Peptides against a protein of PDB entry 4N78. Designs and how they scored, part 80

Target 1, 186 residues: chain A of PDB entry 4N78
Amino acid sequence: HFQVICRLLGYQGIAVVMEELLKVVKSLLQGTILQYVKTLMEVMPKICRLPRHEYGSPGILEFFHHQLKDIVEYAELKTVCFQNLREVGNAILFCLLIEQSLSLEEVCDLLHAAPFQNILPRVHVKEGERLDAKMKRLESKYAPLHLVPLIERLGTPQQIAIAREGDLLTKERLCCGLSMFEVILT
Target 2, 155 residues: chain B of PDB entry 4N78
Amino acid sequence: MAELQMLLEEEIPGGRRALFDSYTNLERVADYCENNYIQSADKQRALEETKAYTTQSLASVAYLINTLANNVLQMLDIQASQLRRMESSINHISQTVDIHKEKVARREIGILTTNKNTSRTHKIIAPANLERPVRYIRKPIDYTILDDIGHGVKW

## One batch from the design tools (peptide; aimed at target 1 C176)

Design b2_p28_8_s3 (made by RFdiffusion4, then SolubleMPNN; from b2_p28_8, 11 letters changed)
Fold by OpenDDE base, seed 5:
Structure b2_p28_8_s3 (fold): chain B 186 residues (1-186), chain C 155 residues (1-155), chain A 28 residues (1-28)
Amino acid sequence: as target 1 above (186 residues)
Amino acid sequence: as target 2 above (155 residues)
Amino acid sequence: SLEELLKELQEKAEKAQELGRELYEKSL
């Protein structure tokens, strides 16, 4: 599903969706969640010490339950605050999954373009074969597929410019070193 | 452009006019041949003359048609070439627009990105102090301490 | 005049015949 979304939206659509999600998350965090957190901080016991271990785990649990009774019984916390936190969480997960899906698409595009851009995979060398000779043979095999050099030789100046720009756009993908998710976390 | 214009404005219209004029002339020739045949005492000679004029007329028309056809074909070839050039230009514009759109889209999404922190492989600083696993010295529970407590049946 | 028309037709016919011969010779 996320792959389909990435394909449908493209970079521009993804950007728009991410921006809107960030606005929503910001609104949730600075608005409702902040208000609830402030309220909770006011209601939180100022001094909550660990009870004596002699009460055992059940007694300690009851102690904390009693100390947090007002918070636990705060109905709006469960209905509104937790829902907003869930929405934030969902937004974060959505962004993560979109980025992952986009990265996969970008990697696929890079792999498909590689033969045309003189990007050759490292070939496993069998014992006794010279890596250099094998790479040179591979390079020679794919040399006719190098689009930019081909267009530079045969194309018009305008076509050459377009080819170079296209090549650059193909090589420069987000997966090469950029993360949206890190921005969302900050 | 000049050649196409000449074909469109002069050669083809001129050829069409020539063909039309030829038609009119052929009608006059036909009338002449008919009258000549009727009036001539030597019908055989008149017939041979008519045959000659007919052959000449057909040849003339064939020439005019051929010339006109060739000019039309040439016109079409030039127009086809112009269309191909226009197509190439449109394709170039389209590609330029697509590249521009892609650049804009990438800028927009780029604003939402940061450089991946190359997680410096924190050298797992092996904690120098291998905290010796506290050997759980299982002190054997000396159950003999319980031997003195209770009316245990001495087996 | 009719004679001028006939002469013009004759000239055109001669040109056509010449072209026809050339085309024929090229087709051989």
Scores: peptide ipSAE 0.025, ipTM 0.611, DockQ to the pose 0.004
OpenDDE base, seeds 1, 2, 3, 4: peptide ipSAE 0.023, 0.023, 0.025, 0.025; ipTM 0.610, 0.607, 0.603, 0.610; seed 4 fails the geometry check

Design b2_p28_8_s4 (made by RFdiffusion4, then SolubleMPNN; from b2_p28_8, 13 letters changed)
Fold by OpenDDE base, seed 5:
Structure b2_p28_8_s4 (fold): chain B 186 residues (1-186), chain C 155 residues (1-155), chain A 28 residues (1-28)
Amino acid sequence: as target 1 above (186 residues)
Amino acid sequence: as target 2 above (155 residues)
Amino acid sequence: SLLQLLEELLQKAEEAQELGRELYEKSL
């Protein structure tokens, strides 16, 4: 599903969705969640000491339940605050999954473009074969597919410019060194 | 451009008019040949003359058709070349616009990105001395060390 | 299709011209 979303939206659509999502998250965090957190801080017990371990786990739980009773029974916390936190969590997960899906699409594009850009995979060398000889053979095999050099040789200046720009756009992908998710977390 | 204009405005219309005039002339020649054959005392001579006129007329029409056809073909070739050039220009503009749109889109999404912290994979410098996992030899806990600390009844 | 038709017409015209020339030469 996320792959389909990435394909449908493209870079521009993803950017718009991410921006709007960030606005929503910001609004939730600075508005409703902040207000509830402030309220919770006010009602939080000023002194909460660890009970003696002799009370056992049930007694300790009961102690904390009693001290936090007002917080636990705060109806708006369950209905509104937790819902808003879920929405924020979902937004974060959405961003992560979109970035992952986009990265997969970008990697596929890079792999498909690689033969045309003189980006060759390292060939497995069997024992006794020279890596250099295999690589040279591979380079020679794919040399006719090198788009930019071919257009530079045969094309018009305008075609050369377009080919170079296209090559650059193909090589420069977000997955190569950029993260959207890190920006969302900050 | 001048050649195409000459073909469209002068040569092709002129060729069409010439063919039409030729048709009218052929009709006159046919009438002449028919009348000449009927009125001539020497039918053989009249027939040979008619044959000559027919051959000449056919050759003339063939020439006119050929010339006109060649001019039309030349016109079409020039137009096809112009269309190809126009198509190339449109494609170039389209590609330029697409590249621009892509650059804008990438800038927009780029604002939402930061450099991946290449976590320096701390080369887990494998400690050079892989201390051989010292086989945990369970040394029996010698509890006699505690004999001096407690009020234990020395049996 | 139009180009093919024109080429066919040209070919027929050339054939007719050649036939006309041959007939004329035979009439000489």
Scores: peptide ipSAE 0.013, ipTM 0.651, DockQ to the pose 0.005
OpenDDE base, seeds 1, 2, 3, 4: peptide ipSAE 0.017, 0.009, 0.007, 0.011; ipTM 0.643, 0.652, 0.647, 0.653; seeds 1, 4 fail the geometry check

## One batch from the design tools (peptide; aimed at target 1 Y11 L169 C176, target 2 I109)

Design b2_p29_1 (made by RFdiffusion4)
Pose (drawn by RFdiffusion4):
Structure b2_p29_1 (pose): chain A 186 residues (1-186), chain B 155 residues (1-155), chain P 29 residues (1-29)
Amino acid sequence: as target 1 above (186 residues)
Amino acid sequence: as target 2 above (155 residues)
Amino acid sequence: NTFETDVTSEELEKGAKELVQEKLEELEE
């Protein structure tokens, strides 16, 4: 699903959705969640020590039950507090997962562009062979496929300018050195 | 464009009227052969001149049509090339707009991004100078090696 | 730089080359 969502939305669609999800998270954190956090903070026990081991685990469980009774019995703890937090969590997971799908989408696009952009994989080296001397030979094999230099050789200035722009857009992807989840959290 | 204007404004309309002139001039020439036969004293001579005019009328109508047909074809060939150049120009404009729309989209998501500081190194990196193997040499105990440290006491 | 970030176009192109070479090596394996 995320794969399809990335393809259909593109960069502009994904960006707006992320910007809108931030507004939703802001609306919830500064809204209903904040209201209920302030309310439950008062219902909280002012102080609560961690009992020594001596009291034993069953006596510690009884102590936490009494100290947190009002939290355990709070009627809207699940239907509201947990629900709102779940929505915020899902919004964060969407941003993370959608970025991962976009990264997979970009790297596949780059793999197909490599033949037209003079990007060769490492070649096997036998005895008496130097990669330096061989990679350059392989580059000659795929020289007719190098798009930008061919158009600069036979193309019109208009075709050349358009080729340089398109070649730039094809090689520059987010997965080459950019990320978003960090900015989302910040 | 100059050859097209010449075809559309003069050579086609002109060659076309020259055809209409043939329509009117030939009906005169048909009457003249009839009259020239009637006035003619020599019916065989007047027939041979009618035949001459008939053959000339045929050669003329075929020439006028051929000339006009070549002009119409040249006009269509030129117009076909115009569409060919125009499509090429429209395609470049389209590619240009696509490049722009993409730049706008990438600018919009670029706001939500930062550099991912990732690097690549080796599993093991040996030091520039490996530790020299130090030979063992016996030396006596020396109770004076600490004399210069702090407030020593010499003996 | 189409993303108009602090990362240069040369760094993005270098990263694209390195990533694509790594992935082609993995496919060969």

Design b2_p29_1_s1 (made by RFdiffusion4, then SolubleMPNN; from b2_p29_1, 10 letters changed)
Fold by OpenDDE base, seed 3:
Structure b2_p29_1_s1 (fold): chain B 186 residues (1-186), chain C 155 residues (1-155), chain A 29 residues (1-29)
Amino acid sequence: as target 1 above (186 residues)
Amino acid sequence: as target 2 above (155 residues)
Amino acid sequence: NPFETSVSSEELLEGARELTQEALEELQA
C-alpha cells in the first residue's frame, strides 16, 4: 500500500503530506499533549522509587499500576491525551513507512538506470578468470547503452542538456544519503 | 516556407490546371487524327502521324501526372518535416517543464531531509542505587485543573 | 493550333525521357 502511495504522490505529494503531518503532530504535541503532561507532572507522585528488581517484571508493573492508578482512571487522559498520542504515533509510523517505500522505489530506479549510466555491478569472477578482463568485457558490452555519451555524439545541444540534467536527477536520490524520518524525529 | 508556399499556391494548382487543359487538348488531337485519317489519301502516313501524336500525348500526360505527383509528395514531405520540427520543439518544452517540476518537487522534499547519521547506540545505564520502597500514601488527585483543557463538560 | 498545350511538346517529351531514364537507372541499380 505504501509503495502505491509513493508512486501516486511522487516527491511533491509526499512532501506535502509529510509537511501537513508534521504540522498536525506539532499542534498535538504543543497543544493538548503538552497541557496534559504539565498537569500530570503536577499530580505525579513526588516520590516514585524504582521497585526492587527482585519483584520481577510483573511485580514492577503492578507497583507502577498501583502508583498511577488514579492517573490511569482519569477518563479524559484515555479519551483525549492517549488518542492524540496514538495519532502522533501513527503519523510517525506513516512517515517511516513512506520513507522506506520511497527508498525502495528509488533503489529500483537506480538499478534500472545503472546500465545506461556506466554503473556496472561487481561481477562475480569464477576461479581462474581475471576480474579485470571480465569487467572490461562487461564495460565494452554496455558501452553502447551509455545514454549521455550517446546523446552527446548524436543529439542536439538541447537534447544534450536535457540528457545531462536527466542523468543527474536520476543519480541524485534521497536513498543515497538523506533521511526524512530523522528530521521527523527531531 | 517559401518552397511550400510555391508548391501550394502555384505549382500544384498549376499542375492540376495543366492536366485539365491537357484533357481538352487531347480531345482535339483525337478529333484531328480521326479527321485526318478519313480525309487523307495516304492512309499509312495518316496512321503513322496518329501514332506519333498518340505517343506524344501519352508522354505529355505521363509527364504532367508525374510532375504533379512529385510536387504533391514534396509538399507532404515538407509538411511532415515541419510537423516533426514542431513536435520536437513541443517535446523539448515538455521535458524542460518536467525537469523543472521535478527539481521543485525535490527541493520541497529535500527540506524535509537530513543526512543519514549512523546512530551510535548509547547503552542504557542502570541506576546504581536501588531506592528503598516508600509506602504508597494515596493522595486524592484533584483533576479540576484539567477542566479548562479540552472539551470538558463544565457542570 | 489544336495541339497547343500550356507546356511545349518538347519539354513534355524531355520530361518523359528523363522519367524513363530514371526508371531505367532504378531498375539497373
Scores: peptide ipSAE 0.028, ipTM 0.617, DockQ to the pose 0.006
OpenDDE base, seeds 1, 2, 4, 5: peptide ipSAE 0.020, 0.016, 0.022, 0.022; ipTM 0.621, 0.628, 0.618, 0.619

Design b2_p29_1_s2 (made by RFdiffusion4, then SolubleMPNN; from b2_p29_1, 11 letters changed)
Fold by OpenDDE base, seed 2:
Structure b2_p29_1_s2 (fold): chain B 186 residues (1-186), chain C 155 residues (1-155), chain A 29 residues (1-29)
Amino acid sequence: as target 1 above (186 residues)
Amino acid sequence: as target 2 above (155 residues)
Amino acid sequence: NPFETEVSSEELLEGAREITQEELEKLKE
């Protein structure tokens, strides 16, 4: 699903969706969640001593349940605050998954374009073969596929310009060093 | 453009008129030959004359048709060439627009990106300060990242 | 002369001969 979304929206669509999600998250965090957190801080016991370990896990749980009874019973916390937190969480996850999916698509595009852009994979050298010789053979094999040089030789100035720009756009991808998710986390 | 105009406005219409005139003339020639054959005491001579006129007439019509056909073909070739040029122009514009749109899109998404931190611990540090939108910094793509992804080119 | 055309009969015949010759040459190839 996320792959399809990435394909359909493209960079522009993804940007728009991400911006809107960020706005929503910001609104939730600065609005309702912040208010509830402030309220919770006010009602939070100032001093909560650890009960004796002799009470065991159930006893300790009951102790904390009693201390936090007012918080636990706060109906709006469950219905509104936790829901908003879920929404924020979902938004974060959505952003992560979109970025991952986009990265995969970009990698695929790069791989598909590589033979046309004189980008050769590192070849595993079998025992006894020279790496340089193999690479030279690969270069020779794919040389006719180099699009930009081909167009530079045969194309019009306008075609050459377009080819160069297209080549650049094909090479430059977000997955190479940029993260949207990190922006969301900040 | 001038050549195409000449073909459309002068040569082809002229050729058509010539063919029409030729038709009319051929009818007159036929009538002449018929009458000449009937009235002539020397039928053999009249027949030979008719053959000569027939040959000449056929040659003339063939020439006119060929000339007209060639002019039409030339016209079509010129038009085809013009269409190809227009197509090329449209394609150029389209590609330019697409590239522009892509650049805009990349700028937009770039605003939402930051450099991947190599730091292991993503401390969710509550940004004290609204970090300014990190400008999309074009970094050279290290394609070595792809070395571990995909099927190696099977030789 | 019923063949009073702007193009002389000789020119027409010559044109026809040229066409015929071109076609004959194509057949020889």
Scores: peptide ipSAE 0.015, ipTM 0.620, DockQ to the pose 0.006
OpenDDE base, seeds 1, 3, 4, 5: peptide ipSAE 0.014, 0.000, 0.007, 0.014; ipTM 0.633, 0.629, 0.631, 0.629; seed 4 fails the geometry check

Design b2_p29_1_s3 (made by RFdiffusion4, then SolubleMPNN; from b2_p29_1, 10 letters changed)
Fold by OpenDDE base, seed 5:
Structure b2_p29_1_s3 (fold): chain B 186 residues (1-186), chain C 155 residues (1-155), chain A 29 residues (1-29)
Amino acid sequence: as target 1 above (186 residues)
Amino acid sequence: as target 2 above (155 residues)
Amino acid sequence: NPFETSVSSEELIEGAEELTRERLEELQE
């Protein structure tokens, strides 16, 4: 699903969706969640000491349950605050999955473009074969597919300019060093 | 442009008129040949004259048709060439627009990105410094990073 | 090749017309 979304939206659509999600997350965090957190901080016991180990696990649990009774009984916390936190969590997960899916699509695009851009895969050298000779053969095999040099030789100045720009855009992808998810986490 | 205009306005209409005039002339020649054959005491001479006129008439019509056909073909070739040039121009504009749109889209999404921290450590280290929107610095793409991700089709 | 005419179509037509005219005039006398 996320791969399909990435393909449908493209960079423009993903940017718009991410911007809107960031706004929503910001609104939730700075608004409702902040208010609930402030309220919870006010009602939270100022002094919560660890009970003596002599009370055992059940006694310790009851102690904390009693100390947090007002928080646990706060019905709006479960219905509103936790729901908003789920929404934030879902937004974060959505952004992560979109970025991962986008990265996969970009990698696929790079791999598909590689033969046309003089980007050769690392050849597995069998024992006894010269790496250099194999690479030269591979280079020679794919040389006719090099799009930019081909257009530079046969194309008009306008076609050459477009081909160079297209080549650059094909090479420059987000997956090569950029992360959207890190921005969302800050 | 001048050649196409000449073909459309002068050569092709002229050729059509010539064919029409030729038709009229051929009718006159036919009438002449018929009358000449009827009136002539020397039927053999009249027949040979008719054969000569028939051959000449066929040659003239064939020439006119060939000339007209060649002019029409030339016109069509010029028009086809113009259409191809127009198509090329449209394609160039379309590609330019697409590249521009892609650049805009990349700038927009780029604002929402930061440099990947190479730190392999699973610790979500809160980046201390709000890194300034890193200007998209065209760093050479190290494609070696992709070597480990793809099921390399061992060719 | 009887179709190889060094003469323009216009000249051929004019020549045919002229010949036809001359012959028609001769027939009317």
Scores: peptide ipSAE 0.020, ipTM 0.611, DockQ to the pose 0.004
OpenDDE base, seeds 1, 2, 3, 4: peptide ipSAE 0.009, 0.018, 0.019, 0.019; ipTM 0.628, 0.633, 0.626, 0.629

Design b2_p29_1_s4 (made by RFdiffusion4, then SolubleMPNN; from b2_p29_1, 9 letters changed)
Fold by OpenDDE base, seed 5:
Order: sequence, then C-alpha cells, then structure tokens
Structure b2_p29_1_s4 (fold): chain B 186 residues (1-186), chain C 155 residues (1-155), chain A 29 residues (1-29)
Amino acid sequence: as target 1 above (186 residues)
Amino acid sequence: as target 2 above (155 residues)
Amino acid sequence: NPFETDVSSEELLEGARELTQEALEELQK
C-alpha cells in the first residue's frame, strides 16, 4: 500500500502529506498532549521513594499502583491523551513507512536507469577471468544504450539540454543521502 | 510556407480547372472528329486525324492527372512535415514543463530532508560481566503492612 | 519505338495545348 501511495503522490504529493502530518503532530504535541503532561506533572507525587526491596516485586508494583491510582483513574487520560499519542505514533510510523517505500522506489528507478547512464554493476568474476576484460565487454555491450551521449550526437541543442537535465534528475535521489524521517524526529 | 500556399491556392486549383477544361475540350474534339469523319470524302484521312487527336487528348489528360497528383502528394508531404515539426515542438514544451514540475517537487520535498548522519553503529559492547541474576528470593509479601496505608473502603 | 520520345512532360503538355488551340481555331472557322 505504501509503495502505491508513493507512486501515486510522487515527490510533490509526499511533500505535501508530510508537511501536513508534521503540522498535525506539532499541534497534538503542543496542544492537548502538552496540557495533559503539565497536569500530570502537577499531580505527580513529589516524593516517590522506592519502597524497600523487602516488599518484593509484587509489593513494589502495588505500591506504585497505589501512588499512581489517581492518575490511572483519570479517565480523560486514557480516552484523549492516549488516543492523541496513538495518533502521533501512527503519524510517525506512516512517515517512516513512506520514506522506506520511497527509498525502495528510488533504488528501483536508479537500477533501471543504470544501463542508460553508463553505471555498470560490479560483475562477480569467476575464478580465472580477468575483471578488466569482463568490464570492458559489459561496457561495450551497453555503450549503445547510453542515452545522453546518444542524444549529444544525434539531438538538437534543446534535446541535449533536456537529456542532461533529465539525467541529472534521475541520478539525484533522496535515497542517496537524505532522510525525511530524521527531520520528523527532530 | 510559400510553397504550400502556392500549391493550395494556385497549383492544385489550377490543375483542377485545367482538367475540367480538358474535359470540355475533349468533348469538342470528339464532336469535331465525328463531324469530320461524316463529312469527309476521304474516310481514311479522317480516321488518321481522329487517331492523332485521340492520342494527343489521352496524353494531355494523363499529363494533367499526373501533374495534379504530384502536386497533391507534395502538398501532403509538406503538411506532414509541418505536423511533425509541430509535434516536436509540443513534445519539447511538454518535457520542459515536466522537468520544471519535477524540480519544483524536489525542492519542496528537499526542505523536509536532512543529511543522513552515518551514525557509527556503536558496537553494542555486550557488558562483559553478565551480572549474575540476583536470585530473587521470593519472600512472601506480607500484604498486612499495607493495611495501614490508605482509607480502605470497607466493602 | 515511337513512344520513347524524350519529350518532357512539359513539352507534351505544351504541344497538347497548342494542338488543342489549333483545333479550336479551326472549328471556329
């Protein structure tokens, strides 16, 4: 599903969606969640000492449950605050998955474009074959597919300019060194 | 452009008119030949004359048709060439627009990106000292100690 | 072959026109 979304939206659509999601997340964090956190900070026990280890794990758990009883019983926290946190989490997850899907699509595009851009994969050399000879053969095999040089030879100046720009745009992808998700986390 | 205009406005219409005029002239020639044959005392001479006119007329019509056909073909070739040039121009504009749109889109998404920090995966150094799991001696929790802490709702 | 006249299509047309004109002039007499 995310791959389809990436294909349908393209860079422009993804940018718009990501911007809007960031706004939503910001609004949730700075609004409702912040207010609940402030309220929780006010009602939190100022002195929550660790009970003596002698009470064991169940006793310690009961102690903390008792200390936090008022917070746990605050129904609005469960219904509103946790829901908002879930929404934030979903938004973050969505952004992550979109970025991953986009990266996959970009890698696929790069791989498909590679033969036309004189980008040859490193061929696994079987024992006894000269790497250089194989690479030269591959280069010779794919030489007719080099789009930019072909257009430079046969095309008009305008076509050459377009081909060069297209080639540049094809090579420059987000997956080559850019992350959107890191921006979202910041 | 001048050649196409000349073909459309002068050569092709002129050729059509010439062909039409030729038709009219052929009818006159036919009438003449018929009358000449009927009135002539020398039927053989009249027949030879008719044959000559017929051959000439056929040659003339063939020439007119050929000229007209060639002009029409030339016109079509020029038009086809113009259409191809127009198509090329449209394609160029379309590609330019697409590239521009893509550049704009990339700028917009680029604002939402940062450079991937190659965070050196800090080797999670497994802490060498497996802290021996402190044997949790399950001492039975005497819950009676909690009886004094809180207003127990007497069910 | 009497049909191998190297006569250009233009010369044939001109000749045909002239002959047609001559025939028309004779018909008007």
Scores: peptide ipSAE 0.023, ipTM 0.614, DockQ to the pose 0.004
OpenDDE base, seeds 1, 2, 3, 4: peptide ipSAE 0.023, 0.014, 0.013, 0.014; ipTM 0.620, 0.611, 0.596, 0.605; seeds 1, 2 fail the geometry check

Design b2_p29_2 (made by RFdiffusion4; failed a check: the pose's geometry)
Pose (drawn by RFdiffusion4):
Structure b2_p29_2 (pose): chain A 186 residues (1-186), chain B 155 residues (1-155), chain P 29 residues (1-29)
Amino acid sequence: as target 1 above (186 residues)
Amino acid sequence: as target 2 above (155 residues)
Amino acid sequence: MARVRKLLEQQIELAEQLQEEEEEREEEE
């Protein structure tokens, strides 16, 4: 699903959705969640020690049950507080998961662009062979596939300018050195 | 474009009217052969001149049509090439717009991004100079090696 | 992303057409 969502939205669609999800998280955190946090903070026990081990675990469980009774009995703790928090959590997970799908989408695009952009994988080296001397030879094999230099050789200035822009867009992808989840949290 | 204007404004309309002229002139020439036969004292001579005019009328109509047909074809060939150049230009404009729309989309998501500080190194990196193997040499106990540390006491 | 894919395909087709035109010129020579 996320894979399809990434393809259909593109960079512009994903960006707007992320910007809108931030507005939703802001609306919830500064809105209903904040209201209920302030309300439950008063219902909270002003102080609450952690009982020594001596008191035993059954007596500690009894102590936490009494100290946190009002939280346990709060009627809207699930239907409101937990619900709102789940929505915020899902919004964060969407941003993280959608970025991962975008990364996969970008790296596959780059794999198909490598033959036309002079990007060769590491070649096997037998005895008497140097990668320096061999990688250059392989580069000659795929020389006819190097797009930009071919168009600069036979293309019109208009075709050349368009090639250069397209080549730039093709090789520059977010997965090459950029991320979003960090900015989302910040 | 100059050759097209010449075809559209003069050579085709002109060669076309030259065909209409043939329409009117040939009906005159048909009457003349009839009259020249009637006035003719020599019926065989007047027939041979009618035949001459018939053959000449045929050669003329075939020439006028051929000339006009070549012009119409040249016009269509030129117009076909115009569409060919125009499509090429429209495609470049389209590619340019696509590049722009993509730049706008990338700019929009670029706001939500930062550098991912990732690097690549080796599993093990040996030091530039390996530790020298120090030979063991016996030496006596010396109770003076600390005399210069702090407020020593020499003996 | 889809626009970048279309541009790359169009550049591949153009590069092939330019190579065919270069081969035709060499043959004529």

Design b2_p29_2_s1 (made by RFdiffusion4, then SolubleMPNN; from b2_p29_2, 14 letters changed; failed a check: the pose's geometry)
Amino acid sequence: MQNVRSLLEQLKKLRQELLEEERRRREAE

Design b2_p29_2_s3 (made by RFdiffusion4, then SolubleMPNN; from b2_p29_2, 13 letters changed; failed a check: the pose's geometry)
Amino acid sequence: MSRVRSLLEELIRLRERLLEEARRREAER

Design b2_p29_2_s4 (made by RFdiffusion4, then SolubleMPNN; from b2_p29_2, 18 letters changed; failed a check: the pose's geometry)
Amino acid sequence: MQNVRSLLQNLKRLAEELQRRAAEEAAAR

Design b2_p29_3 (made by RFdiffusion4)
Pose (drawn by RFdiffusion4):
Structure b2_p29_3 (pose): chain A 186 residues (1-186), chain B 155 residues (1-155), chain P 29 residues (1-29)
Amino acid sequence: as target 1 above (186 residues)
Amino acid sequence: as target 2 above (155 residues)
Amino acid sequence: VEEEEEDIINKYKERYKESTIEFYEELLE
């Protein structure tokens, strides 16, 4: 699903959705969640020690039950507090997961562009062979596929300018050195 | 474009009227051969001249049509080339617009991004100079090696 | 095949990391 969502939305669609999800998270954190946090903070026990081991675990469980009774009995703790938090959590997960799908989409695009952009994988080296001497030879084999230099050789200035722009957009992807989840959290 | 204007404004309309002129002139020439036969004292001579005019009329109508047909074809060939160049120009405009729309979309998501500080190194990196193997040499106990440390006491 | 794909991907990352940053900085200007 995320894979399809990434393809259909593109960069502009994903960006707007992320910007809108930030507005939703802001609306919830500064809205209903904040209201209920302030309200439950008063219902909270002003102080609450952590009982020594001596008291035993059954007596500690009894102590936490009494100290947190008002939290445990709060009627809207699930239907509201947990629900709102779940929505915020899902919004964060969407941003993380959608970025991962985008990364997979970009790396596949780059793999198909490599033959036309003079990007060769490492080649096996036998005895008496140097990669320096061999990689250059392989580059000659795929020389007819190097798109930008071919157009600069036979193309019109208009075709060349358009090729340079398209080549730049093809080789520059977010997965090459950029990320979003960090900015989302910040 | 100059050759097209010449075809559209003069040569085609002109060659066309020259055909209409043939329409009117030939009906005159048909009457003249009938009159020249009637006035003719020599019926055989007047028939050979009619035949001459018939053959000439045929050669003329075939020439006028051929000339006009070549012009119409040249016009269509030029117009086909115009569409070929125009499509090429429209395609470049289209590619240019696509590049622009993509730049706008990337700019929009670029706001939500930062550098991912990732690097690549080796599993093990040996030091530039490996530790020299130090030979063992016996030496006596010396109770004076600390005399210079702090407030020593020499003996 | 997988190792070749990884090599290609690594070359994109090595060659185009700084230029990708510079390209998006320019778009933001």

